# Peptides against a protein of PDB entry 5GWM, part 18

Target 1, 52 residues: chain A of PDB entry 5GWM
Amino acid sequence: DSAISKEDEERYQKLVTENEQLQRLITQKEEKIRVLRQRLVERGDAKGTELN

## One batch from the design tools (peptide; made by RFdiffusion4, then SolubleMPNN)

Design b2_p13_7_s4 (from b2_p13_7, 6 letters changed)
Fold by OpenDDE base, seed 5:
Structure b2_p13_7_s4 (fold): chain B 52 residues (1-52), chain A 13 residues (1-13)
Amino acid sequence: as target 1 above (52 residues)
Amino acid sequence: KKLEELEKLEELD
């Protein structure tokens, strides 16, 4: 019976948890990119934005 | 204004 070892199950669960953590980090970076893009748009639309 | 806005964007790091 090809039952995975307890060690293989623990390794799998670690990878699942790591992937969930990485996905949260990706979402945070995507939101930051969204904010940065929005600020670039606002700067483009802002008539008379000083460089300072 | 653009520099002040860049400084505020660094706080998002």
Scores: peptide ipSAE 0.025, ipTM 0.546, DockQ to the pose 0.103; fails the geometry check
Fold by OpenDDE base, seed 2:
Structure b2_p13_7_s4 (fold): chain B 52 residues (1-52), chain A 13 residues (1-13)
Amino acid sequence: as target 1 above (52 residues)
Amino acid sequence: KKLEELEKLEELD
């Protein structure tokens, strides 16, 4: 039976864990960007929201 | 200018 090797399963699980960690980091950075943008809006620095 | 302002706000946190 061509089951994946133990080494291939361990590699897969490492990639899954890494992707979950990276997704958490992305979410944290997106929230940080949201907060910074909100602070700029509140300060009246609403020079057209189109750039970043 | 807006990027430089976001960078300055990031340094405050």
Scores: peptide ipSAE 0.025, ipTM 0.578, DockQ to the pose 0.164
Fold by OpenDDE base, seed 4:
Structure b2_p13_7_s4 (fold): chain B 52 residues (1-52), chain A 13 residues (1-13)
Amino acid sequence: as target 1 above (52 residues)
Amino acid sequence: KKLEELEKLEELD
C-alpha cells in the first residue's frame, strides 16, 4: 500500500481548495450572465414601450 | 441621453 507522502497530500489539498475557489468564481460569473441576459430582455421590452 | 446610457452600464457591473 503506497501511502502517499505528506507532501503529495498537501499538494492534493491545495488543488482541491483551488478547484473550490474556481467553482465559486464560475457560479458568480454564471449569475452575472443570467442578470445581464435578463436586463437585455427587459431593455428590449422597454424599447418597445419607450418609443412614445 | 449619453450620460444616462453610461449610468445604466455602470449599474450592470
Scores: peptide ipSAE 0.020, ipTM 0.460, DockQ to the pose 0.084
Fold by OpenDDE base, seed 1:
Structure b2_p13_7_s4 (fold): chain B 52 residues (1-52), chain A 13 residues (1-13)
Amino acid sequence: as target 1 above (52 residues)
Amino acid sequence: KKLEELEKLEELD
């Protein structure tokens, strides 16, 4: 029963933490993309309304 | 409206 070393557990926990940080960043970028796409749609439909 | 939308896009950066 080769229990994982403390060093292997610490390496795994670093990768888990990094993955969670990257997932938060992805979610933030996806939300920004959603907002930008919504703005582009609103402008596409506004081609009949005065550009103030 | 287009100017106000540009200002709102700058706030997203």
Scores: peptide ipSAE 0.023, ipTM 0.527, DockQ to the pose 0.094; fails the geometry check

Design b2_p13_8_s1 (from b2_p13_8, 7 letters changed)
Fold by OpenDDE base, seed 4:
Structure b2_p13_8_s1 (fold): chain B 52 residues (1-52), chain A 13 residues (1-13)
Amino acid sequence: as target 1 above (52 residues)
Amino acid sequence: SDLEEVQRFRKEV
């Protein structure tokens, strides 16, 4: 078994942390989309295309 | 804006 180098472990941990941050951001955007979609349905208003 | 937030994140990663 070739033991993973300390450098490879540090790179792995960085990628795991970055992935977790990206997943949190995705979840926040998905919730924002859900809320905006619901408001558009309730208003019957076609103006929901302003991406800030 | 949401676009500016994503662009900041891409510079930090």
Scores: peptide ipSAE 0.063, ipTM 0.675, DockQ to the pose 0.111; fails the geometry check
Fold by OpenDDE base, seed 2:
Structure b2_p13_8_s1 (fold): chain B 52 residues (1-52), chain A 13 residues (1-13)
Amino acid sequence: as target 1 above (52 residues)
Amino acid sequence: SDLEEVQRFRKEV
């Protein structure tokens, strides 16, 4: 069983924290997309794809 | 914008 270095453990923890932050941003954007799609369907305005 | 938020995040990480 090869123990990882302290530097590899610190790198791993940084990537885990980054991944959790990115996953929160993905979830927020997915919800925003859902809400915007619903509003576009309700208005009949199929032309409103602006990337905000 | 959502694009500017992602760009800020990538500079902080």
Scores: peptide ipSAE 0.069, ipTM 0.680, DockQ to the pose 0.110
Fold by OpenDDE base, seed 3:
Structure b2_p13_8_s1 (fold): chain B 52 residues (1-52), chain A 13 residues (1-13)
Amino acid sequence: as target 1 above (52 residues)
Amino acid sequence: SDLEEVQRFRKEV
């Protein structure tokens, strides 16, 4: 049972931290896309209600 | 930018 080296554990923890940061950035961009999409739909619906 | 932030983080890691 070769215990993971301290250097490999430190590399692993750095990759976990990087991945968590990247996931936060993805979530923030996805939410921004969602909000912009919703505003475009609402503006489309407002034009549809003016035409009805 | 978010890309520059990720690139800075990678240089520190």
Scores: peptide ipSAE 0.074, ipTM 0.672, DockQ to the pose 0.041
Fold by OpenDDE base, seed 1:
Structure b2_p13_8_s1 (fold): chain B 52 residues (1-52), chain A 13 residues (1-13)
Amino acid sequence: as target 1 above (52 residues)
Amino acid sequence: SDLEEVQRFRKEV
């Protein structure tokens, strides 16, 4: 059984940390998209009420 | 900016 080297464990931990940072960034972009979509809906609803 | 955010990320990783 070849035990994982300390260097391979450090590389793995770096990739785990990177993945967690990327997941946080994805969540922030998804929230920004949500807020922008909501503002577009609210502006669409305001224009719809002016046309009635 | 989105570019500055990606550049900060690349320096932290």
Scores: peptide ipSAE 0.057, ipTM 0.664, DockQ to the pose 0.057

Design b2_p13_8_s2 (from b2_p13_8, 8 letters changed)
Fold by OpenDDE base, seed 3:
Structure b2_p13_8_s2 (fold): chain B 52 residues (1-52), chain A 13 residues (1-13)
Amino acid sequence: as target 1 above (52 residues)
Amino acid sequence: QDLQLVQEFEQLV
């Protein structure tokens, strides 16, 4: 029985936590992309937008 | 408004 060392379990748990954080970051960036695309469409339709 | 949109894109990465 190759018991996983406590150190290997701590390393694995760090990678799991990091992947969960990265997945949350991906979801946040996807939502930001959605909002920015919507604003680009709204500006393309607006014949009177200030360039600010 | 365009500058704000550019800044929001620059903060995407």
Scores: peptide ipSAE 0.287, ipTM 0.842, DockQ to the pose 0.249; fails the geometry check
Fold by OpenDDE base, seed 5:
Structure b2_p13_8_s2 (fold): chain B 52 residues (1-52), chain A 13 residues (1-13)
Amino acid sequence: as target 1 above (52 residues)
Amino acid sequence: QDLQLVQEFEQLV
């Protein structure tokens, strides 16, 4: 059985950690997109009453 | 309100 080298395991763990950090960044950007879209919708509905 | 949404959008990229 080809045991994974310590160096290959350390490389894998770096990729896992980086992927977790990128996933957190994606989630933060997705929430920001949601908020911006919601404000645009609310303004679309408000086009009957206030351009402010 | 419009300028704040533009600034928040520019900070997304």
Scores: peptide ipSAE 0.286, ipTM 0.844, DockQ to the pose 0.294; fails the geometry check
Fold by OpenDDE base, seed 1:
Structure b2_p13_8_s2 (fold): chain B 52 residues (1-52), chain A 13 residues (1-13)
Amino acid sequence: as target 1 above (52 residues)
Amino acid sequence: QDLQLVQEFEQLV
C-alpha cells in the first residue's frame, strides 16, 4: 500500500487552500460586478439626470 | 457619479 507521503499531503492541502482563496476572490468580484451592473441599470432608467 | 463608477470598474481587475 503506497501510503500518501507527508509531502504529497502538504502539496494537496496547499492546492485546496489556494483554490478556496481563489473561490472567495471570484465570489467577491462577482458581487462587485452585480452592484456595478445594478448602478448602470438604475442610470439607464434615469432619463435626464446630469452626468456627474 | 460617472467617475466613481469608472474607478470602481478599474478596481475590479
Scores: peptide ipSAE 0.285, ipTM 0.843, DockQ to the pose 0.275; fails the geometry check
Fold by OpenDDE base, seed 4:
Structure b2_p13_8_s2 (fold): chain B 52 residues (1-52), chain A 13 residues (1-13)
Amino acid sequence: as target 1 above (52 residues)
Amino acid sequence: QDLQLVQEFEQLV
């Protein structure tokens, strides 16, 4: 039985935790992209008042 | 308003 060593399990858990942190960062960037795209559309539709 | 949108874009990368 190739029991995974405690050291290999601790390395795996670090990779899982890092992957979860990266996934949170991806979700935050995706939401920011959504907001920026919405503001660009709203400014494109505002083609009647103020380039400010 | 344009400068804020640019600053928010620069903070995305």
Scores: peptide ipSAE 0.284, ipTM 0.843, DockQ to the pose 0.277; fails the geometry check

Design b2_p13_8_s3 (from b2_p13_8, 9 letters changed)
Fold by OpenDDE base, seed 3:
Structure b2_p13_8_s3 (fold): chain B 52 residues (1-52), chain A 13 residues (1-13)
Amino acid sequence: as target 1 above (52 residues)
Amino acid sequence: SDLQQVQEFRQLV
């Protein structure tokens, strides 16, 4: 039984915490992209209505 | 802010 060392367990926990933080950052950026895309569409529609 | 996200990340890694 190759028992994982305490050092390897600490490294694993660090990587799990890092991965969870990166996933949160991805979700936050995806939401920012969604909101900005919606605002760009609304501005395009506003310009289209001014031209008609 | 992106700066806050980098600071939080640097505390975890």
Scores: peptide ipSAE 0.111, ipTM 0.735, DockQ to the pose 0.054
Fold by OpenDDE base, seed 4:
Structure b2_p13_8_s3 (fold): chain B 52 residues (1-52), chain A 13 residues (1-13)
Amino acid sequence: as target 1 above (52 residues)
Amino acid sequence: SDLQQVQEFRQLV
């Protein structure tokens, strides 16, 4: 039975922690994109109402 | 800030 070395376990835990942090950063950027898209739509609608 | 997020990331890894 190839027992995972202590070094391999420590490397695995670092990669798990890194992945969790990257997922949090992705979610934060996705929310910023959502808010900016909404503001662009609202500005487009405001310009459309001034032309009518 | 984006700089703070990068600094916090480097402390976790």
Scores: peptide ipSAE 0.103, ipTM 0.725, DockQ to the pose 0.050
Fold by OpenDDE base, seed 1:
Structure b2_p13_8_s3 (fold): chain B 52 residues (1-52), chain A 13 residues (1-13)
Amino acid sequence: as target 1 above (52 residues)
Amino acid sequence: SDLQQVQEFRQLV
């Protein structure tokens, strides 16, 4: 049974922490995109109602 | 903040 080295455990923990930070950044950008997309839809609907 | 998370990420990488 090759126990993982301390160095391999430290590398794994680093990658897990990096992945969690990247996932948080993705979620924040996705929320910004959602809000901006909603504002563009609302502005499109307002222009459609003014043209009728 | 987004800036703090980017700074923490740059320190880890």
Scores: peptide ipSAE 0.117, ipTM 0.735, DockQ to the pose 0.045
Fold by OpenDDE base, seed 2:
Structure b2_p13_8_s3 (fold): chain B 52 residues (1-52), chain A 13 residues (1-13)
Amino acid sequence: as target 1 above (52 residues)
Amino acid sequence: SDLQQVQEFRQLV
């Protein structure tokens, strides 16, 4: 069993930390998209009610 | 802010 080198462990920990930061950024952008989509639907519905 | 998040990410990478 080839033990993981200290350099490979440091590279792994860096990638894990980078991935956690990227996941936080994805979640924040997904929430922005959700809120903007909801506001666009509400504006569309307001225009639809003026046509009735 | 999106700018702050990009700056924090650049310090990590």
Scores: peptide ipSAE 0.101, ipTM 0.728, DockQ to the pose 0.050

Design b2_p13_8_s4 (from b2_p13_8, 8 letters changed)
Fold by OpenDDE base, seed 4:
Structure b2_p13_8_s4 (fold): chain B 52 residues (1-52), chain A 13 residues (1-13)
Amino acid sequence: as target 1 above (52 residues)
Amino acid sequence: SDLELVQEFRKLI
């Protein structure tokens, strides 16, 4: 039975943790994109002399 | 403001 070594398991767990951190960062950037798109829409719809 | 919006884009990229 090719039992995964403890070292291979530790390497795998580091990759899992890094992937979870990257996924959190992606989610944060996606939310920021949403907010910035909303601000662009609001500016496009802005009628008048409002300085934003 | 226009400046604030530009600053937010710069922080995203």
Scores: peptide ipSAE 0.246, ipTM 0.837, DockQ to the pose 0.254; fails the geometry check
Fold by OpenDDE base, seed 2:
Structure b2_p13_8_s4 (fold): chain B 52 residues (1-52), chain A 13 residues (1-13)
Amino acid sequence: as target 1 above (52 residues)
Amino acid sequence: SDLELVQEFRKLI
């Protein structure tokens, strides 16, 4: 029974933590994309090809 | 403004 070494468990836990952090970042970017797409839609409705 | 929208896109990348 090759018990997982403490070092392997620590490495695995680091990857789990990193994955959770990356998932939070992905979610934040996805929400930002949603908001920016909504602003594009709202501007498309607002007629204005004004380069402002 | 379009400038503000572009700036927000640049911050996303």
Scores: peptide ipSAE 0.249, ipTM 0.839, DockQ to the pose 0.291; fails the geometry check
Fold by OpenDDE base, seed 3:
Structure b2_p13_8_s4 (fold): chain B 52 residues (1-52), chain A 13 residues (1-13)
Amino acid sequence: as target 1 above (52 residues)
Amino acid sequence: SDLELVQEFRKLI
C-alpha cells in the first residue's frame, strides 16, 4: 500500500483549490462576455452616432 | 459609452 506523503496531499489540495478558483474565474468571464455581447447588440441597435 | 465598453473588454483579457 503506497501511502501518499503529507507533502503530496498538500500539493494535491493546492491544485484542487487552484482549479476551483480558475473555474470560478472562467464562469465570471463567461458572464462578462454575455453582458458585453448584449451591450454590443444594444449599441448596434442605437440610431445615435454618439461615441461615449 | 464606447470608452467604457473598451475598458470592460480590456479588463476581460
Scores: peptide ipSAE 0.251, ipTM 0.839, DockQ to the pose 0.265; fails the geometry check
Fold by OpenDDE base, seed 5:
Structure b2_p13_8_s4 (fold): chain B 52 residues (1-52), chain A 13 residues (1-13)
Amino acid sequence: as target 1 above (52 residues)
Amino acid sequence: SDLELVQEFRKLI
């Protein structure tokens, strides 16, 4: 059985950790986009001069 | 406010 080398396992774990960090960042940006889109919709529904 | 909304977009990009 070609056991994965220790160096290959360490490289793999670095990629896993990086991907988890990037996924957290993506989720944070997606939530921010959702909130900003909602604010744009609410401004469109406000048929009035409310410059907030 | 409109300014706050623009500032939040600038922080996103």
Scores: peptide ipSAE 0.250, ipTM 0.839, DockQ to the pose 0.285; fails the geometry check

## One batch from the design tools (peptide; made by RFdiffusion4, then SolubleMPNN)

Design b2_p14_1_s1 (from b2_p14_1, 6 letters changed)
Fold by OpenDDE base, seed 4:
Structure b2_p14_1_s1 (fold): chain B 52 residues (1-52), chain A 14 residues (1-14)
Amino acid sequence: as target 1 above (52 residues)
Amino acid sequence: TELEKLEERALEAE
């Protein structure tokens, strides 16, 4: 049993926390994109926005 | 996109 060092555990926990924060931000942006696309459809605006 | 860059960073942090 190579016990994970305390420093490696602290690094892992930082990465987990950062990943969770990024996942929340992705979800928020995806929902915003969905709402904007829906509004574009409702307006009948023929301007397709390519999202890059 | 900014979204693609966030997804890339999220995958690198997993």
Scores: peptide ipSAE 0.038, ipTM 0.636, DockQ to the pose 0.043; fails the geometry check
Fold by OpenDDE base, seed 5:
Structure b2_p14_1_s1 (fold): chain B 52 residues (1-52), chain A 14 residues (1-14)
Amino acid sequence: as target 1 above (52 residues)
Amino acid sequence: TELEKLEERALEAE
């Protein structure tokens, strides 16, 4: 029932934007980890050895 | 492991 202040709305929108940016960075790092794991597997397969 | 080192480098990357 209480209306949010303009200052609280602006703070909320900043936090939403920051959270979305940080989530994109997390996703990029997770994808990079996935690619590195895949390349490590491919190198292991090519050598006929387990991953270290 | 080499996997753990690769994951660490990916987390430290900008």
Scores: peptide ipSAE 0.035, ipTM 0.611, DockQ to the pose 0.182
Fold by OpenDDE base, seed 2:
Structure b2_p14_1_s1 (fold): chain B 52 residues (1-52), chain A 14 residues (1-14)
Amino acid sequence: as target 1 above (52 residues)
Amino acid sequence: TELEKLEERALEAE
């Protein structure tokens, strides 16, 4: 079993941390989109919301 | 979109 180098472990941990941060940002953007879409529906604004 | 760019970057970080 080839032991993972310390450098590879540090790289992996950075990627894991970055992934967790990006997943939180995705969730925040999705929730904001949900709220904005709901407000457009309530206002009767027929303008198609493109997801950015 | 900004969302698609975040999703792409999240997948690259796995």
Scores: peptide ipSAE 0.038, ipTM 0.636, DockQ to the pose 0.043
Fold by OpenDDE base, seed 3:
Structure b2_p14_1_s1 (fold): chain B 52 residues (1-52), chain A 14 residues (1-14)
Amino acid sequence: as target 1 above (52 residues)
Amino acid sequence: TELEKLEERALEAE
């Protein structure tokens, strides 16, 4: 059983932390895109209601 | 770091 070296465990934990940080940034951008799309729909609906 | 540059670009996009 090759015990994982302390240095390999520290490298792994850094990659996990970096992955979690990148995933948070992706989620924030995806949410911003969702909100912008929703605002475009609401503006379209507002124009539709002004035309009715 | 490349990570710090990605964080900066993410904040600038808000």
Scores: peptide ipSAE 0.028, ipTM 0.578, DockQ to the pose 0.055

Design b2_p14_1_s2 (from b2_p14_1, 5 letters changed)
Fold by OpenDDE base, seed 5:
Structure b2_p14_1_s2 (fold): chain B 52 residues (1-52), chain A 14 residues (1-14)
Amino acid sequence: as target 1 above (52 residues)
Amino acid sequence: QELEELEKRAEEAE
């Protein structure tokens, strides 16, 4: 059983927290894209949003 | 563009 150092555990927890934050940002951007696409359809605007 | 960069950073952090 390799004992993980305290420093390695702290680095791992930072990466986990960062990943969770990035995943939340991805979800927020995907929802924004969805809403903008829906509004373009509702307005009959022929030019879609390129968000990537 | 911004989504692809965020996905790449998320993958690098896993």
Scores: peptide ipSAE 0.035, ipTM 0.630, DockQ to the pose 0.042; fails the geometry check
Fold by OpenDDE base, seed 2:
Structure b2_p14_1_s2 (fold): chain B 52 residues (1-52), chain A 14 residues (1-14)
Amino acid sequence: as target 1 above (52 residues)
Amino acid sequence: QELEELEKRAEEAE
């Protein structure tokens, strides 16, 4: 029975919390990229519609 | 930086 030490459990909980924080940051960056790509497409389509 | 610090702490926990 490998009883996880209290110190190992505290380290694990820190890693879990930080992983969740990084995952939230990734999601925020992905959403920002999505919005920027959409604005780039809309600006491209506006140029295409003015040329036709 | 933050990811590298996490990887280091994960290795220190093994």
Scores: peptide ipSAE 0.034, ipTM 0.599, DockQ to the pose 0.021
Fold by OpenDDE base, seed 4:
Structure b2_p14_1_s2 (fold): chain B 52 residues (1-52), chain A 14 residues (1-14)
Amino acid sequence: as target 1 above (52 residues)
Amino acid sequence: QELEELEKRAEEAE
């Protein structure tokens, strides 16, 4: 059983944490896009209709 | 620019 080295475990945990941070950032950007699209529709801006 | 940096970091995390 090749025990994972402490250094490999620390590297893995860093990548897991970074992935979780990126997923949170993606969700924040998607929500911002949703809000901006809704505001364009509410204003009757023709450009907002094409982005949906 | 920001999207390209995020894509690069996502690829490095896979």
Scores: peptide ipSAE 0.025, ipTM 0.564, DockQ to the pose 0.039
Fold by OpenDDE base, seed 3:
Structure b2_p14_1_s2 (fold): chain B 52 residues (1-52), chain A 14 residues (1-14)
Amino acid sequence: as target 1 above (52 residues)
Amino acid sequence: QELEELEKRAEEAE
């Protein structure tokens, strides 16, 4: 049985932890993008209402 | 849940 070395298990656990941190960061960036898009639409609508 | 399944598969592979 190719027992995974303790070093390979520790590397895997680091990658799992890093992936979870990156997923949290992605979610935070996606929320920021959502808010920025909403503000852009609101400003576009405000300019559209000023031009009409 | 997916993480727990991955951990279980990792433990089953030891």
Scores: peptide ipSAE 0.037, ipTM 0.617, DockQ to the pose 0.014

Design b2_p14_1_s3 (from b2_p14_1, 6 letters changed)
Fold by OpenDDE base, seed 2:
Structure b2_p14_1_s3 (fold): chain B 52 residues (1-52), chain A 14 residues (1-14)
Amino acid sequence: as target 1 above (52 residues)
Amino acid sequence: KELEELERRALEAE
């Protein structure tokens, strides 16, 4: 016998949906950071190979 | 559908 009101269930659903959206945004930003770090390494390696 | 089913099951367990 859940004492959870319909309004509390609707609030929970909104929080779940928002959490899923935020998690997708985190994943997209993490992938962007990975790509930027890789490009930074490639620029460092290009300078190292040009100095050798 | 999967989330709605999990939520329905959680509500039925209380």
Scores: peptide ipSAE 0.045, ipTM 0.622, DockQ to the pose 0.013; fails the geometry check
Fold by OpenDDE base, seed 1:
Structure b2_p14_1_s3 (fold): chain B 52 residues (1-52), chain A 14 residues (1-14)
Amino acid sequence: as target 1 above (52 residues)
Amino acid sequence: KELEELERRALEAE
């Protein structure tokens, strides 16, 4: 049985934890992008309605 | 859920 060394397990767990943190940051940025796009559309629509 | 399942499978393969 090729037992993974304790050092390799600790390296793996650091990568897992980093990946989870990065995934949370991606989700937060995606939500921010969604909100900014929505505000851009609302500003475009407001300008379009003022010109009509 | 998919990431959590991949993590679980990786830990079960050790």
Scores: peptide ipSAE 0.053, ipTM 0.664, DockQ to the pose 0.017
Fold by OpenDDE base, seed 5:
Structure b2_p14_1_s3 (fold): chain B 52 residues (1-52), chain A 14 residues (1-14)
Amino acid sequence: as target 1 above (52 residues)
Amino acid sequence: KELEELERRALEAE
């Protein structure tokens, strides 16, 4: 049982926290894209926006 | 570019 060092545990916890932040950011961007596409459909400006 | 254009048009609607 190679116990990870305290430093490695602290690094892992930072990566977990960063991953959770990135997941929240992805969800926010996906929702923003959904809302913006819906607004364009409602305006008749619905040229297919590719996610570039 | 398409997402940026989408965002621009959405801001122009506010």
Scores: peptide ipSAE 0.026, ipTM 0.587, DockQ to the pose 0.391
Fold by OpenDDE base, seed 3:
Structure b2_p14_1_s3 (fold): chain B 52 residues (1-52), chain A 14 residues (1-14)
Amino acid sequence: as target 1 above (52 residues)
Amino acid sequence: KELEELERRALEAE
């Protein structure tokens, strides 16, 4: 029965916390990409309407 | 719930 060392448990908890932080950051970046894509479409439509 | 299940499985594997 290889008892996980206290140091290994502390390393695991750091990785879990980092993963949660990274997942939040991914979600924030995905939302920012969505908004930027929407603004790009709106600018494309605005340029299309100015050229017509 | 998935994190709680992972933690529970980790504790059950000790």
Scores: peptide ipSAE 0.040, ipTM 0.622, DockQ to the pose 0.014

Design b2_p14_1_s4 (from b2_p14_1, 6 letters changed)
Fold by OpenDDE base, seed 2:
Structure b2_p14_1_s4 (fold): chain B 52 residues (1-52), chain A 14 residues (1-14)
Amino acid sequence: as target 1 above (52 residues)
Amino acid sequence: QELEELEKRAEEAL
């Protein structure tokens, strides 16, 4: 029965915390991509109305 | 520290 050492548990908890931070960063980047796509659509529609 | 700085920069970029 290899009980996980306290040091291995502390390493695991650091990786869990880092993963949660990276997931927050992914969500922020996905939101940024959404906003940029919306701004491109709005600018495309403005050019489409200027060509009519 | 590095991840917190990256989060802050990502928020400022929104």
Scores: peptide ipSAE 0.039, ipTM 0.640, DockQ to the pose 0.067
Fold by OpenDDE base, seed 4:
Structure b2_p14_1_s4 (fold): chain B 52 residues (1-52), chain A 14 residues (1-14)
Amino acid sequence: as target 1 above (52 residues)
Amino acid sequence: QELEELEKRAEEAL
């Protein structure tokens, strides 16, 4: 039973932290898309109608 | 610190 090396644990923790940061970035981009779609609808722009 | 600055910039961009 090979115990996980300290280096492998540190690499795993970096990937966990990066994943959490990427998930926050995804949420921010999704909110930005929502706001942009709403602004297009409010303007009556043809693209606002196409994105609905 | 850096993450909080990125969050602030993202909020300002909305």
Scores: peptide ipSAE 0.034, ipTM 0.615, DockQ to the pose 0.063
Fold by OpenDDE base, seed 5:
Formats: C-alpha cells, structure tokens, sequence
Structure b2_p14_1_s4 (fold): chain B 52 residues (1-52), chain A 14 residues (1-14)
C-alpha cells in the first residue's frame, strides 16, 4: 500500500483550497453577470416605456 | 496571492 506522502497530501490540500477560491470567484462573476443583465433589462424597459 | 487579488477585484466590480 503506497501510503500517500505528506508532500502529496499537502499538494492535494492546496488544490482543494484553490478549488474553493475558484468556486467563490465563479459565484461572484455569476452575480456580476446577473446584475449587468438586470441593468440592461431595466434600460430596455425604460426605452420601451418611452416608446409606449 | 494572485487569487486573493482576483477576489478583491471581483468584489470591487460588483
């Protein structure tokens, strides 16, 4: 049984931590996309209300 | 370091 070396475990834990950070970044970017889409809709609706 | 700077820039952009 090749016991995972302490070095391999430390490398794995770094990748887990990086993955968690990347997931936070993805969530922040998704929220930014949502906000930008909402602002575009509101601007479109404002132009639509001026045309009605 | 680089990821923390990216997180900060993402928060400032919201």
Amino acid sequence: as target 1 above (52 residues)
Amino acid sequence: QELEELEKRAEEAL
Scores: peptide ipSAE 0.041, ipTM 0.645, DockQ to the pose 0.064
Fold by OpenDDE base, seed 1:
Structure b2_p14_1_s4 (fold): chain B 52 residues (1-52), chain A 14 residues (1-14)
Amino acid sequence: as target 1 above (52 residues)
Amino acid sequence: QELEELEKRAEEAL
C-alpha cells in the first residue's frame, strides 16, 4: 500500500496554502487595477467638465 | 515569509 509519507502530505499542504495565498494576491491586484481604472475615469470626467 | 510580505505590500498599495 503506497501510503503517502507524512513529509509528502506536509509538502502538499504547504503548496495548497501557498496557492490560496497567491489567489488572494491575484484578487488584490485585480482590485487595484479596478481602482486605478476608476481614478482614470474620474480624472477624465474632471478634465471634460473643465474643457466645456 | 515572502508571501506574507507580498500580501502586506499589495494591501498597502490599495
Scores: peptide ipSAE 0.041, ipTM 0.647, DockQ to the pose 0.068

